# Ledger of designs, part 126: peptides against a protein of PDB entry 5JNO

Target 1, 112 residues: chain A of PDB entry 5JNO
Amino acid sequence: MVAKFQPPPEYQLTAAELKQIVDQSLSGGDLACRLLVQLFPELFSDVDFSRGCSACGFAAKRKLESLHLQLIRNYVEVYYPSVKDTAVWQAECLPQLNDFFSRFWAQREMED

## One batch from the design tools (peptide; made by RFdiffusion4, then SolubleMPNN)

Design b1_p30_8_s2 (from b1_p30_8, 15 letters changed)
Fold by OpenDDE base, seed 2:
Structure b1_p30_8_s2 (fold): chain B 112 residues (1-112), chain A 30 residues (1-30)
Amino acid sequence: as target 1 above (112 residues)
Amino acid sequence: LPVKAPLSEEELKKVLEEYKKKVEEIEKLA
């Protein structure tokens, strides 16, 4: 089986911090989305590096990657053990994350 | 698991503000 992902220290929430987020959450999918915002604020940045730097052409990739998902899932499993089942994760949490993330940027692109 | 619609943009903004406040508080204590 796949080894458990170990988050770097800067992404290790305390029990108190996680409890606060959980208390604000109404479901596993909702918790996942709240964790996404708290752990990875850089994914929601308005900064366009490609526009500011013609020499390097660097632009922040606005995409959810496996590393993001693995870390979020680890925290969700603490209070929703059923997401240890991949089928449950893919049905209840992953679509919520993708829809939330996609809608955010779709709305921003429409307004700009 | 109960199914809920994804967070709205307004909800996201509130969460981001809470995050910024927490970071600011931590920086003040450092």
Scores: peptide ipSAE 0.086, ipTM 0.597, DockQ to the pose 0.031
Fold by OpenDDE base, seed 3:
Structure b1_p30_8_s2 (fold): chain B 112 residues (1-112), chain A 30 residues (1-30)
Amino acid sequence: as target 1 above (112 residues)
Amino acid sequence: LPVKAPLSEEELKKVLEEYKKKVEEIEKLA
């Protein structure tokens, strides 16, 4: 028999953790941004991985991918069921996520 | 966005279990 798939532990929030994030959130879009930071801190790292690996020269790309967004959306839907509607997700959450992420790195570039 | 009524800890645990199932389904389709 095939073992049941288990989501990666870094993407699994406990009930208490999710409740805490929700309590700190001002809106569904704000919740989405907070989830982004909590679930994927690697997307905000200044660490140049290519500098650390002379063999591969790999640098982690700072990009929001479909899987990141889907996982965030799944959590947001718990308290904001309206985001099950793609139009609502695209109007209320995606712009805030993209703006937050883009502004973060834009500010870092100006500080360099 | 309408805010859903706060879930109890037990209810939230059930939602998270359903989420795990969704993740499994997504991985199967990928």
Scores: peptide ipSAE 0.097, ipTM 0.616, DockQ to the pose 0.046
Fold by OpenDDE base, seed 5:
Structure b1_p30_8_s2 (fold): chain B 112 residues (1-112), chain A 30 residues (1-30)
Amino acid sequence: as target 1 above (112 residues)
Amino acid sequence: LPVKAPLSEEELKKVLEEYKKKVEEIEKLA
């Protein structure tokens, strides 16, 4: 049997933390966007994380990968079980996430 | 999903601007 998906420790939210984010959210789509911001600040930065780390050399990427989306969806499902349906996820959350992320970088590029 | 209204355009813009500003400030200090 496949074990239930669990986020890596660095992306784990306590029940209290998640509740706080949910309480601030207006909808499932809004919750997804807030989770994106809280869980993955590196996606919103131009900073090269290789600085100070000669061994790793990792840099921030401007992409929403499947893992990011899965982690977000995992938390959204806690309060919106209907998101377990892929059709609901694609209609109610993904458009908001993509729009939010795209707008952020579009605005940043215009200001450069 | 429940019949909760999605984030309005105005509220979304505010969230984006606030976070963008915060990130930029952090980058300037680094």
Scores: peptide ipSAE 0.022, ipTM 0.554, DockQ to the pose 0.025
Fold by OpenDDE base, seed 1:
Structure b1_p30_8_s2 (fold): chain B 112 residues (1-112), chain A 30 residues (1-30)
Amino acid sequence: as target 1 above (112 residues)
Amino acid sequence: LPVKAPLSEEELKKVLEEYKKKVEEIEKLA
């Protein structure tokens, strides 16, 4: 069981922003992927662009962490309450997220 | 979950390409 997760203010979407993303989404899995892109652009870059990290210039980690997944799931649950069921989350959303993320980096690697 | 079909392979590729371009622009600004 995963405890309640409260996202930091920088990851808080307004109702209007979330509604817009939902309107653009074709499914819960698609919504999850769109949220991934909008919330965590740093995961799709070779450079860390984190605010306040003026000294980094380091490559961003190419990994979806539990925090990322929890935040995304919280937003998805707003419009798709069924993903509160872990089995549904793992069948409908998690594979889409992993495939989308993996394909992105696989494509980038092949283009280098 | 909705009855709508998930992103097709072609649509996914388009989304990936568009986002890659956006990320590239961000990297240039860094």
Scores: peptide ipSAE 0.029, ipTM 0.532, DockQ to the pose 0.026

Design b1_p30_8_s3 (from b1_p30_8, 15 letters changed)
Fold by OpenDDE base, seed 3:
Structure b1_p30_8_s3 (fold): chain B 112 residues (1-112), chain A 30 residues (1-30)
Amino acid sequence: as target 1 above (112 residues)
Amino acid sequence: LPVKAPLSPEELEKVLKELREKVEEIEKLA
């Protein structure tokens, strides 16, 4: 069994950090993807925690969980209030997040 | 999505405060 996702310890973006990410973003969907990378870099790691971690012994699952998406959405809605509407979130941000994440690992598998 | 909403430093701090509270609530439900 895999451990339940835990958010990074007290990881909260400062006003300056969020502003920087927003300034680099081309759209709300792009902002969501950038937040994904910034908040959860472990989801993009090649480290096999099941083999390398003597303390936990858990394999890190490379999947987007509900809590990941909820946290990202909350940051996105700061500058894009329309994503408070679930229909907008599902149309504009969620597909881009999934595509970005899946493409990343698809490319990694092709290179191996 | 519409263009990003402009926020003053004061407004941003208020929103971030509210966001911290929301995050804590989400974590409790997880």
Scores: peptide ipSAE 0.318, ipTM 0.832, DockQ to the pose 0.039
Fold by OpenDDE base, seed 5:
Structure b1_p30_8_s3 (fold): chain B 112 residues (1-112), chain A 30 residues (1-30)
Amino acid sequence: as target 1 above (112 residues)
Amino acid sequence: LPVKAPLSPEELEKVLKELREKVEEIEKLA
């Protein structure tokens, strides 16, 4: 059983941290993917969420949940306000996030 | 997507403050 994701305070970025990620990003979609890795590294490791996060005792599956996406979208919106439009978010960022996440785990599965 | 908006440091701090509040609200709804 996996509890619904609740981001701990460690997932909040400072202005300097966000600026650094933005400077490294080539597009809004790229920014979204970089935010995914930076905010939720536990989604890309074999480390249990309960062990990787001191703020919660719940293990999360290697799955992108709505809350993950909502948080990422809010950060992306800072520099790309057009993603306030759901159609833009679904066309420009969401597919890249899903593809990036899926490709990562597909590669890991092939290595096993 | 359009090119990223060039935000000043002051604007960025304001937006991040608002964002932190949004995140807290999202967590409450989860």
Scores: peptide ipSAE 0.255, ipTM 0.797, DockQ to the pose 0.040
Fold by OpenDDE base, seed 4:
Structure b1_p30_8_s3 (fold): chain B 112 residues (1-112), chain A 30 residues (1-30)
Amino acid sequence: as target 1 above (112 residues)
Amino acid sequence: LPVKAPLSPEELEKVLKELREKVEEIEKLA
């Protein structure tokens, strides 16, 4: 059994934390990617979560789910209000997120 | 995207408060 993603309270950034990420970001799309890495490091880990529960058969999934994207979009929206428009989100941020995530794992596959 | 919007400390705190509420709603969707 694989558990559905649920954002824990730890994924609530403070003003200082968000400001730091924004200051490091070159664009809205870049901000989105940085938020992805900072908020969900587990998506970039080789750790098999199944070791924690052999009985339930839980395994780590390396998938970017809608809830991940929704949370990221909310943070990006703070400094880039235009992403409230779905068309803007899909044109400017979503492709960069997907490409970044897929390239990461593609690269890891080549290195293995 | 356009240049990032600068926010005053007061505006930022207000937005973050609203964002926390949104995050809580997202958690309920899971």
Scores: peptide ipSAE 0.310, ipTM 0.824, DockQ to the pose 0.039
Fold by OpenDDE base, seed 2:
Structure b1_p30_8_s3 (fold): chain B 112 residues (1-112), chain A 30 residues (1-30)
Amino acid sequence: as target 1 above (112 residues)
Amino acid sequence: LPVKAPLSPEELEKVLKELREKVEEIEKLA
């Protein structure tokens, strides 16, 4: 079984941390991708949580879930208030997040 | 998206406080 995502307090950024990420960002979509990497490094890990467990069948799924996206969007809104509009979020940020995440794992699969 | 909005240190702290509250609410829904 795969556990549902539960955002921990450790994923909360300080003002200094957020400012650094923003200063490095070229756009709202770029900011979203950088936040994805900084907040959820486990989504980019090769660690297999199911390894060694024959009974539970637990396997780490590498997917962007609703809660991941909600947290990222909240941070993006700080500097790009327009993403409060769902249409803007879906046009400017979501495609970039999905493409970035998909490309990462596609490349890793090719190198395997 | 438009150019990122400049925030003063005071405004940033205020927004982050509000954000922390929102995050806590989201966590409760998990």
Scores: peptide ipSAE 0.283, ipTM 0.813, DockQ to the pose 0.039

Design b1_p30_8_s4 (from b1_p30_8, 15 letters changed)
Fold by OpenDDE base, seed 1:
Order: C-alpha cells, then sequence, then structure tokens
Structure b1_p30_8_s4 (fold): chain B 112 residues (1-112), chain A 30 residues (1-30)
C-alpha cells in the first residue's frame, strides 16, 4: 500500500511568510523555486517514509506533479499576476522549477 | 514579468484564504 500523502503545515503560508519569501526573490522564477523548497521539503528529502512503519505504505515518490505546481503558481500570482497567463507561467516559471529540481537530484546522484 | 504589486492587507487575506482552500483540496485528493 502506498503511503498517505502528508502535506506539511508550511503549505499554508502566512502573509508575513509570503512577504518574506517575495522580498528575498529576484524574479518570478526565483520566487517559484523558493516556494518549491519551502512548501514541499519532502521532495528534497532522502527519507524513506515507509521505513520503520508497518502501518505506512511505500515511500513517496520524489516527483513534481501538477498539484504541486498549481499551488506554487497560486502564491506566485499574488505578486506576479501575469503568471495567470499560462504562456507566461510556462516561459518564466516552469523552466526554472524543473531545472532547479532536476539539478538538485542530479547533484545528489553524483554524490552517491 | 510585471513589477510586484502592493496588496492591501484585506486583499492579501482574501488571497490567502483561497490558497488555504487550495491546500485543503490537495490534501483531500492526495
Amino acid sequence: as target 1 above (112 residues)
Amino acid sequence: LPVKPPLSPEELEKVLKELKEQVRRIEELA
């Protein structure tokens, strides 16, 4: 059985938290990447969520999915409303997100 | 991308409320 998805409480950013991240961001794409790290730390973890827990199922997969991206986009839209346009989202944010995520795990593979 | 628009506290609260709802939906679908 697959392990249940447990979203961290950080999914629900406060106004102050969001503003802080925005203030630290250099661009919409940068903001998206920062949000990715803050909202979904489990995607960057080596932890096997099923290990040591017979009640848990298989470990969660480390993969960016549509729902993750949608949530990130919603936050980005607060300060970059142009990303409501899919073309802008695909040009300015998605490539940065995918590259950042892939680079992270590529580096991890090299370390092994 | 456009310049970061300033949001009023009330506008931001409305946005955050919607975002929280989105999170809830994700939790339910996952």
Scores: peptide ipSAE 0.102, ipTM 0.663, DockQ to the pose 0.040
Fold by OpenDDE base, seed 4:
Structure b1_p30_8_s4 (fold): chain B 112 residues (1-112), chain A 30 residues (1-30)
Amino acid sequence: as target 1 above (112 residues)
Amino acid sequence: LPVKPPLSPEELEKVLKELKEQVRRIEELA
């Protein structure tokens, strides 16, 4: 039997917390986006170093990485077991995540 | 084929609005 992937403690949701997010979700893709916000709020925070050091040219880039996606998928599978299939994950959830993340920061860049 | 169709552009805009508000609330608590 393949061991189920377990998120680190700092990214663990209780059953009640997960149920609340699911109840607010319209679809598996929507659930994935909501989980992104709840699990990784740091990905949506302004980076102080980018504003404070123009001389160094350091621009912190916010990236959605493989580990983030794996953790999100772990929770989505609880209520949408079909996303265990990679084809389903790539068709239903991954595009929603990427679109949401990209649009969020595109708008923030325009506001700066 | 996906189990459910992907979010339409209109649905995605609704999600963006709600989730951006959620992020704002989180930032205010920090």
Scores: peptide ipSAE 0.026, ipTM 0.588, DockQ to the pose 0.024; fails the geometry check
Fold by OpenDDE base, seed 5:
Structure b1_p30_8_s4 (fold): chain B 112 residues (1-112), chain A 30 residues (1-30)
Amino acid sequence: as target 1 above (112 residues)
Amino acid sequence: LPVKPPLSPEELEKVLKELKEQVRRIEELA
């Protein structure tokens, strides 16, 4: 049997933290976007992680990966169980997540 | 299953502005 998906410790939210974000959210899609920012601030930074780490040289990637989406979906399901259905997830959350992420960087590029 | 409508363009812009500001604040505190 496949174990229930759980976020890594560094991406865990307490019940209180999640409730706060939910209370600020207008919809499941809005909640997803807020979770994106709160869980993964590194996706919104221009700072190269290589700075300060001469040994690793890893750079921050501006890509929304499947793991990011799974973690977000996991939390959204707590208050919107319907997103367990992929069709609902794709209709309510994914378009808004992708639009928000793309627009964020598009605007940042214009401001440079 | 019921599907909630996505955010309107106007609401999405509001969210974008607020969240961008949140990111800025996070970066300043780092």
Scores: peptide ipSAE 0.023, ipTM 0.577, DockQ to the pose 0.025
Fold by OpenDDE base, seed 2:
Structure b1_p30_8_s4 (fold): chain B 112 residues (1-112), chain A 30 residues (1-30)
Amino acid sequence: as target 1 above (112 residues)
Amino acid sequence: LPVKPPLSPEELEKVLKELKEQVRRIEELA
């Protein structure tokens, strides 16, 4: 019988890791993208894993959902309080996240 | 956007607590 896949616990940032990411960030949008990669590496997993692993049945989710965005926003707000304003979040951070995520998968589709 | 300030201990604690809670919710929906 094939066991149902149980994903490991989501990656959680330590204080040291958060500081490192912030120090490397050039803007609020840049910080948001860096947090996306660190917090949710499963969103960037290879297509071959989902297609080739019939034994675990795991398919990587390739869509940004509200909970992902909310978590990222909480970290960004610590250093950029202006993103508490939804209009600022939608203008400065959300487009950067979507573009970064879309570009990543567009590149992978082109290479495959 | 403004210059990024250093993390205060209080801000860090709040963010980490919220992170843990939100991660839990995501895992429950998976």
Scores: peptide ipSAE 0.151, ipTM 0.699, DockQ to the pose 0.041

